# Peptides against a protein of PDB entry 3T6J: the designs that were tried, part 318

Target 1, 375 residues: chain A of PDB entry 3T6J
Amino acid sequence: PIVESYIGFIESYRDPFGSRGEFEGFVAVVNKAMSAKFERLVASAEQLLKELPWPPTFEKDKFLTPDFTSLDVLTFAGSGIPAGINIPNYDDLRQTEGFKNVSLGNVLAVAYATQREKLTFLEEDDKDLYILWKGPSFDVQVGLHELLGHGSGKLFVQDEKGAFNFDQETVINPETGEQIQSWYRSGETWDSKFSTIASSYEECRAESVGLYLCLHPQVLEIFGFEGADAEDVIYVNWLNMVRAGLLALEFYTPEAFNWRQAHMQARFVILRVLLEAGEGLVTITPTTGSDGRPDARVRLDRSKIRSVGKPALERFLRRLQVLKSTGDVAGGRALYEGYATVTDAPPECFLTLRDTVLLRKESRKLIVQPNTRLE
Target 2, 372 residues: chain A of PDB entry 3T6J as posed
Amino acid sequence: PIVESYIGFIESYRDPFGSRGEFEGFVAVVNKAMSAKFERLVASAEQLLKELPWPPTFEKDKFLTPDFTSLDVLTFAGSGIPAGINIPNYDDLRQTEGFKNVSLGNVLAVAYREKLTFLEEDDKDLYILWKGPSFDVQVGLHALLGHGSGKLFVQDEKGAFNFDQETVINPETGEQIQSWYRSGETWDSKFSTIASSYEECRAESVGLYLCLHPQVLEIFGFEGADAEDVIYVNWLNMVRAGLLALEFYTPEAFNWRQAHMQARFVILRVLLEAGEGLVTITPTTGSDGRPDARVRLDRSKIRSVGKPALERFLRRLQVLKSTGDVAGGRALYEGYATVTDAPPECFLTLRDTVLLRKESRKLIVQPNTRLE

## One batch from the design tools (peptide; made by RFdiffusion4, then SolubleMPNN)

Design b2_p28_5_s2 (from b2_p28_5, 11 letters changed)
Fold by OpenDDE base, seed 3:
Structure b2_p28_5_s2 (fold): chain B 375 residues (1-375), chain A 28 residues (1-28)
Amino acid sequence: as target 1 above (375 residues)
Amino acid sequence: MGSFWFMPEDDFLTEEERKKLLERLAAL
């Protein structure tokens, strides 16, 4: 078998400032069958990047073909086991040198083991569909998230010699209609400028890319889904995201006005964006469980994903990218923290919903590390 | 960057924690 491994200070999610990496490592075996799907995605990546909702001037000047491999993890050392990885974690290096993607396939498979009776916050009519397509939808989402999420976008930079990596006279900010007025100076990085929101903001961008591009027929075809199956995968992917946004409230600490998990904060932000879109796209309804205690239901109108959801996400995702590219920390922080704010304001009453989420908290998944042998 | 869909550090709520949550919900 082909063995993959890495070790070192890699992910900074546990650093409040998003700078210091946690020491982690893994040993994994390549899943050839699943890797083939991601190879097809890589082959289409250059074209799919053009489908993202920003001008080519805000995308990388040259496509650098990355590696993408599905891995079955044999051992993992760290505080959390990811479903997918994109490295290096430096935008400048991603832009100039390229990157590598991995999907931790057998880690994702753990998510398949959800018991129907324990599946919270979904309508009964959605549960079976959700269970059926959760796995495949995760594969799609992770692939897009890593490859086309983290692997997309350009940072506008002025180098030490004063040269720009963009034409100041011709590049137009699509949000303002004006020339570019801000950029990264020499020594400035994404993490250094956006600091406390950098990780979560980037995860939100990547998740949004996944949702946005999963609507593209070519993407679903790459993963082997067509017709009704493709539509179901799309629906479940979006449904999973809005559900995750509700579940995310578990990771908010009201007393500190702080989020404990970057990805969960990102998912909450996406939920807020889709709720703001209105028109019955997403509905969260407080209910009473069979036990007489508070519960809730999330409903996503399938018929409004493309008509309402996609345009809302398009606008939001473009704003995220433009603010990132231009190094507009003030604008980026205002946008992101605005959607990340948790209050008890009606109609959603998110702080109350948080208590409901905590009350209905699912049992922790136990990840058992496998073994393998050659015969 | 790594995508996380479940958190292995999560734990169950204690009965006391549940009680406090219910009290907060009832107060609203």
Scores: peptide ipSAE 0.067, ipTM 0.745, DockQ to the pose 0.163
Fold by OpenDDE base, seed 2:
Structure b2_p28_5_s2 (fold): chain B 375 residues (1-375), chain A 28 residues (1-28)
Amino acid sequence: as target 1 above (375 residues)
Amino acid sequence: MGSFWFMPEDDFLTEEERKKLLERLAAL
């Protein structure tokens, strides 16, 4: 078997400023069969990047073919085990030197199987479909999230010599219609500028890329889904995201106005974007459980994903990228914190919903590290 | 960067469970 490992101060999710890495390490075995799907995605990556909702001037100047490997984790030392990884965590290096993607296949596999009776917040008619397609949809989402989410976009930079990596005279901001007014100066990075929102903001961008691009016919074909199966995978992927946005409320601390998990904050933001789109795309309905206590149901109208959801997500995702590229911290913070705000305002009453989420909270799964041997 | 999903306890579906699930879906 092919063994991969890395170790060091890598992920900064536990740093409030998104800069200081937590010490982690893993040892994993390459899953060749699962890696083949991601290799097909890599082969289409350059084309799929063009489908993202920003001008080419906001995309990387040169496409660098990345590696993408599915890994079965043997040992993982850290506070949390990811489903996927994109490295390095430095935008400049990803842009100039390239990057590697990994999917932690056995971690994903553990996440696939939800007991129907424990599946909260879904309509009964969605539960079976959700259980059936959660795994495959998650593979699609993780692949897109890592490869085309974290692997996309350009930062506008002025170097120490005063040279720009973009044409100041010709590049136009698609949101304003004006020339570029801000950029990263020498020594400035994504994390240094966006600080407290950098991690969650980037995760939100990556998750949004996944939802947006999973609608592209070529993507589902790459993963081997066609016809009704492809549509079901899309539906379940979007349904999972909006449900996750509700579940995310567990990780909000009202007293501190703080989010304790970057990805969950990102998912809540996406939920807010899709709720704002209106037209019955997403509905969260408070209910009463069989135990007589508060419950809730999330409904996603399948027929409105492309007509209502996609345009809303497109606009939002473009704004995220433009603000990131231009280093517009003020605009980026205003946008992101606006959607990340949790209040008890009608009609959603998110603080009340949070109580419901906490009431229905299930115990976190323990991932037991496997062993292996050569036979 | 890593994608983290915190999901409730997920048990692997057996082939039999998968079959039953498909039957339920066909009945909808």
Scores: peptide ipSAE 0.093, ipTM 0.648, DockQ to the pose 0.327; fails the geometry check
Fold by OpenDDE base, seed 4:
Structure b2_p28_5_s2 (fold): chain B 375 residues (1-375), chain A 28 residues (1-28)
Amino acid sequence: as target 1 above (375 residues)
Amino acid sequence: MGSFWFMPEDDFLTEEERKKLLERLAAL
């Protein structure tokens, strides 16, 4: 078998400042069969990057073909097992040297007995569809998240010699209509500048890329979905995201005004963006469960994903990228923290909803690593 | 960077479960 591994101080999610890596390591085996869809995605990556909602001047100057492999994890040492990974965690290296993507296939393949009755916050009519397509939608989302999310965009940099990697005279900020006013100086990184919001902000960008690009027919075709199946995968992917935004409230600590998980914060932000879009796209309705206790339902109007959701996400995603590219920490923080703020303000009353989420919290499932043997 | 989607209530269907579910949905 083809064996892949890494070890070191890699992921910074547990650092409040997003800078210091946690010690992590894994050993995995390449799943060739499961890698095929990701290879097809890589083959289309250069074209799909052009579909992202920012000017080419905010994208990498030269496309560097990345590696994307599905891995079956044999041993994982760390505080959490991801579904996918994009490395290195330095944007400057990604744009100059390239990057690698992996999907942890056997993490995604963990099959539990379907517990429809325990599926929270969905309408009954959506539960079966959600159960059916959640797995496939995750494949799509993870692939896009890693390859075209983390693998996209350019940082504007002035190097140690004073040279810029962009034309200061001609490159225009699409949000302001002005020339570029800020950039990364030598030694500055994404994490060093954006600090406390860096990880969550980047995850939000990557998740948003996934939602945005999953609407593209070519993406669904790559993953083997056509017709009604493709539409269902899209719907479930978006539905999963808005549901995740509600579930995210579990990871908010009101007393500290702090988020404990970067990805869940990101998903809450996306929920807020889609709620702000209005027009009945997303609805969260407090309800009463069969036990007489508070419950909630999230509804996504399928017919409004493209007409309402996509434009809202497009604008938001473009803003994320522009602020990232220009190193505009003040603007980026204002934008992101604005959407990440959790209050009990109507109509959503998110703090009240948080109580509901906590009330309905299920026991965490365990991923068990297998023994391996040669036959 | 990593993607974390495994939630407490998350599960994935076996092929057999998927088949049964598809059959049920087709009957609606």
Scores: peptide ipSAE 0.083, ipTM 0.654, DockQ to the pose 0.389; fails the geometry check
Fold by OpenDDE base, seed 5:
Structure b2_p28_5_s2 (fold): chain B 375 residues (1-375), chain A 28 residues (1-28)
Amino acid sequence: as target 1 above (375 residues)
Amino acid sequence: MGSFWFMPEDDFLTEEERKKLLERLAAL
């Protein structure tokens, strides 16, 4: 077997300022069979980057072919086990030196093991479909999230010599119609400028890229899905995201107006974006469970994903990228914190829903170190 | 960066915590 290891101060999610990495260490075995689909995704990455909803001037000037591998984790030391990883975490390095992607395949497999009876917040009609396609949809989402999410977009930079990495005269901000008015100065980074929202904002961008690009037929083809199966994978991927946005409320602390988990905050933001789109795309309905206690159901109208969801996500994702590229912290914070605000305002009453989410909180899953065998 | 779908904070609520939640929900 091919063994990979990652050791060091890598992920900064636990730093309020997004700058200091937590020590992480894992050892994994390459899953050759599962890596094949990600290799195909890598082969299409340059073309798929062009499908993202921002001008080419806001994308990397040169495509650097990344590495993407599926890994079966043997041991993991850290505060949280990811389903996928994109490294390095420095945007400047990703732009100039490239990046590596990994999917933690057996971690995803644990997520696939959902008991129907314990699956919360879904309509009964969606549960079987969700169970069937959760795994495949995760593969798609993680692949897109890491490779084309974290691996996409350009930061506008003025270097120490005063030179710009973009043409100030010709590059136009698609949101304002004006020339670029802000950028990263020498010594400024994504994390240093966006600070407290940097991690969650970037995760939101990456998740949004996944949702947006999974609608592209080429993506589903790469993963081996066609026809009705492809549409089901798309539906379940979007359904999983909106459900995750509801589940995210667990990680909000109302008293401190604080989010305790960047990815969950990101998923909540996406939920808010899709709710704002309206037109019956997403509906959250408070219900009463079979136990007589509060419950909720999330509904996603499959027929409106492309007609309502995609345009809403397109606009939002473009705004995220433009604000990121230009280093517009004020605009970025206003946008992101606006969607990340949790109130009890109708119709959603998110603070009330939070109590329901907490009430329906599932048991902790234990991930146990696997044994390896030579076959 | 990593995509996290499992968090260590997924601990069980105590019966007391559940009771408090239900009380809050009932007061609405």
Scores: peptide ipSAE 0.083, ipTM 0.725, DockQ to the pose 0.170

Design b2_p28_5_s3 (from b2_p28_5, 9 letters changed)
Fold by OpenDDE base, seed 3:
Structure b2_p28_5_s3 (fold): chain B 375 residues (1-375), chain A 28 residues (1-28)
Amino acid sequence: as target 1 above (375 residues)
Amino acid sequence: MGTVYFLPDDDVLTEEEKKELEERLKAL
């Protein structure tokens, strides 16, 4: 078997400033069969990058073909086990040297093992579909998130010699219609500039890329889905995201106005974006459970994903990228923290919903070390 | 950077904690 290992101070999610890495390590075996679909995704990556909602001037100048491997994890040491990984975490290195993606396939399998009776916040009619397609939708989302999410976008940089990696005279900010007015100076990084929001903001961008690009038929084809199956995968992927945005409230601490998990904050932000889109795309309805306690239902109108959801996400995702590229911390913070703010304002009453989420909190899934053998 | 969907410190609330939340919800 092909064995991969990973060790070091890598992920900074536990650092409030997004700078200090947590010690992490794993040993995994390559799943060749699952890796094949990701290889096809990699083969299409350059073309798919063009589908992202920003000008080529805000994308990497040169496409660097990354590796993408599906891994079956034998052991993982860290605070949390990811479903996917994109490394290195340094945007400058990603831009100049490339990156590697991994999907932790057997970790995803654990995520798929949801009992119907424990599945919260979904309409009954969606539960079976959700259970059926959660796995496949995760494969799509993780692949896109890592490869085309984290693997996309350009940082505008002025080096120590005063040279720019972009043409100041010709590059136009698509949001303002003006020339680029801000960039990263020598010694400035994504993490150093965006600090407390850097990790979550980037995860939000990556998740948004996943949702946005999963609508592309070529993506679904790469993963082996066509026709009704493709539409179901899309629906479940989006449904999972809006559900996750609700679940995310668990990780918000009202007293400290703080988010304890970057990805969950990101998912909440996406939920807010899609709620803001309106037109009945997403509906969160407080209900009463069979136990007489507060409950809630999230409904996603499948028919409005492309007509309402996609345009809203497109605009949002473009703004995320533009602000990231230009190092516009003030604008980025205003945008992101605006959507990440949790209040009890109607109609959503998110603080109240948070209590409902906490009441309905599911037991965490136990991930155990698997046995692997050669036959 | 990684995609994380489950966290280890995802402890379920005790019944007492749930009651406190229910009381808070009733007070709103």
Scores: peptide ipSAE 0.113, ipTM 0.744, DockQ to the pose 0.169; fails the geometry check
Fold by OpenDDE base, seed 5:
Structure b2_p28_5_s3 (fold): chain B 375 residues (1-375), chain A 28 residues (1-28)
Amino acid sequence: as target 1 above (375 residues)
Amino acid sequence: MGTVYFLPDDDVLTEEEKKELEERLKAL
């Protein structure tokens, strides 16, 4: 077997300032069959990057071919095991030297294993579809999230010599219509500048890229989905995201007005964006469960994903990228924290929904070390 | 950066905590 290892102070999710890496280590075996799908995605990456909703001037100047591998984890040491990884975590290095992507295939498999009777917050009609396509949709989302999410976008930088990596005279901010007025100075990084929101903001951008690009026929073709199957994968991917946004409330601490998990905060933000889009795209309805206890249902109108959801996500994702590229911390914080705010305001009453989410919380799956054999 | 994290089960509410939440939700 091909063995890969990943060891070091890498992920900064547990650092409130987003700068200090937590020690993480794993040993894994390459899944050749699954890696082949991601290799096809890599082969299309340069073209797919052009489909992102920002001007080419806000994208990397030079395409750097990344690596992408699917791994079956044998052992993992850390506070949490991810389903996907993009490294390095330094945006400046990603745009100058490239990056590597990893999908943790057997971790995803754990996430795929959903019992119908324990599946919360979905309509009954969606449960079977969700169970069927959750796995495939996760493969798509993780691939896009890592490769084209984390792997996309340019930071505008003035180096130590005063040179800019963009043309100040010709590059226009698509949100303002003006020339670029802010950038990263020498020594400033994404994490240092955006600090407390950096990790969650970036995860939100990456998740949004996944949702946005999964609508592209070429993406579904790469993963082997056609016709009705492709549409179902898209639907389940979006449905999973809006459901995740509801589930995310578990990780909000009302008393401290803070989030305890960056990815969940990101998913909540996306939910808020899609709710704001209106037009019946997403609906969250408090209900009573079969047990007589409070419950909720999330509904996604699949017919409105392209007509309502995509434009809303496009605008939001472009704003995220523009604010990131220009180092506009004030604007970025205002945007992101605005969507990340949890109140009990109608119609959603998110604080009340949080109580429902907590009430319906199920035990997590136990991940154990697998047995390995040479065949 | 990772995509999806799995957290331990120690965050699961006790039955008593669930009852408290139910009561709070009923009072709304």
Scores: peptide ipSAE 0.038, ipTM 0.656, DockQ to the pose 0.176
Fold by OpenDDE base, seed 1:
Structure b2_p28_5_s3 (fold): chain B 375 residues (1-375), chain A 28 residues (1-28)
Amino acid sequence: as target 1 above (375 residues)
Amino acid sequence: MGTVYFLPDDDVLTEEEKKELEERLKAL
């Protein structure tokens, strides 16, 4: 088998300022069959990047073909095991040198193992569909998230010599209609500038890219889904995200007004965006479970994903990117923290919903040993 | 950065804690 590994201070999710990396390392074997699917996505990446809702001037100047490999983890040392990884984490290096993507396939497999009776917050009619397509939907989402999420967008930079990596006279901010008024100066990075929101903001951007691009027929075709199957994968991917946004409330600490998990915060933000879109796209209904305890149901109207969801996500995702590109921390923080705020305001009453989420929480799964097979 | 699907880190509430939470929810 082909063995891959990495080690070092890589991810900063546990740093409140998003700066200090946690020591992490893994040893894994390459899953050749799954890697081939991601290679097809890589082959289409340059074209798919053009489908993102920002001008080419906000995208990388040169497309750099990344590597994308599916891995079966043999051992992982760290506080948490990711489903996918995009490295390096430095945007400047991603823009100039390229990047590598990995999907941790056997980690995803563990995430797929949900018993129907333990599947919370879904309508009964959605449970079987969700169980059937959760895995495939994750493959699509992870691929898009890593490759076209983390792998997309340009930072506007002024170097030490005062030179810009963009034309100040011609590049227009699509949100304001004005010239670019802010950028990264020498020594400023995404993490250093956006600090406390950097990790979650970027994850939110990447997740949003996944949802947005999974609507493109070519994406589903790349993953081998057509017709009704493709539509089901799309639906389940979006459904999973809105459900995840509800589940995310577990990771919010009201007393400290903070989020304990960047990815969960990101998913909550997306839920808020899609709820704000209105028109019956997403509905969260408090209910009473069969046990007589509080429960909830999340409903996603499949017929409104393209008509309501996509435009809402498009606008939001464009704003995320523009604010990121321009280094507009004030605007970025206002936008992101606005959606990340958890209150008990009606109609959603998120703090009350959080209590429901906590009541419905099942025992955590312990990952004792990665599951892999050699054939 | 990576896509992380975290399993719930927090312990499941005890039955006593659940009852307390339920009472709180009813009071709202």
Scores: peptide ipSAE 0.108, ipTM 0.747, DockQ to the pose 0.187
Fold by OpenDDE base, seed 2:
Structure b2_p28_5_s3 (fold): chain B 375 residues (1-375), chain A 28 residues (1-28)
Amino acid sequence: as target 1 above (375 residues)
Amino acid sequence: MGTVYFLPDDDVLTEEEKKELEERLKAL
């Protein structure tokens, strides 16, 4: 078998400032069969990057063919086990040197094991569909998130010599219609500038890329889905995201006005964006469970994903990218923190919903590391 | 960066904590 490992101070999710890496490491075996699926996505990456909702001037100047591998984890040392990884975490290095994507296949497999009776916040009519397609939809989302999410976009930089990596005279900000007015100076990085929101903001961008691009027929074809199956995968992917946004409330601490998990904050932000789109796209309804306790239901109107959801997500995702590219921390923070704010304001009453989420919280799954041997 | 699925702090509420939350929700 092909064995891969990595070790070091890599992910900064536990740093409030998004800068200091947590020590982590893993040993894994390459899953060749699953890797082949992601290689097809890699082969289409350059084309799919053009489908992202920003001008080419805001995309990387040179496409660098990445590696993408599915791994079965044998051992993982860290506070949390990811479903996917994109490395390096430095945007400048991704632009100039390239990157590697990893899907942790056996982590995903465990995630696919859903018990219907424990599945919270979904309509009964959606539960069977969700169980059926959660795995496939998650494969799509993770692949897009890592490869085309984290792997996309350009940072505008002025180097130490005063040279720009973009044409100041011709590049136009699509949100303002004006020339570029801000950029990263020498020594400034994504994490250093955006600090406390950097990790969550980037995860939100990557998740949004996944949702946005999963609507593209070529993506579903790459993963082997056509016709009704493709539509079901899309629906379940979006449904999973809006459900995740509700579940995310568990990780908000009202007393501190703080999010304890970057990915969950990102998912809540996406939920807020899709709720703001209105038109009955997403509905969260407080209910009473069979046990007589408070409950809730998330409903996503499948017929409105493309007509309402996609345009809303497109606008939001473009804004995320433009603000990231230009190093506009003030604008980026205003946008992101605006959607990340949790209040008890009607109609959603998110603080009240949080209590419901906490009441319905299930025991987490434990991953037990397997033994393996060479024969 | 990676999509984290499993987090370290996912402890479920005790029945006492759940009752407290239920009472808070009933008061609304």
Scores: peptide ipSAE 0.066, ipTM 0.721, DockQ to the pose 0.169

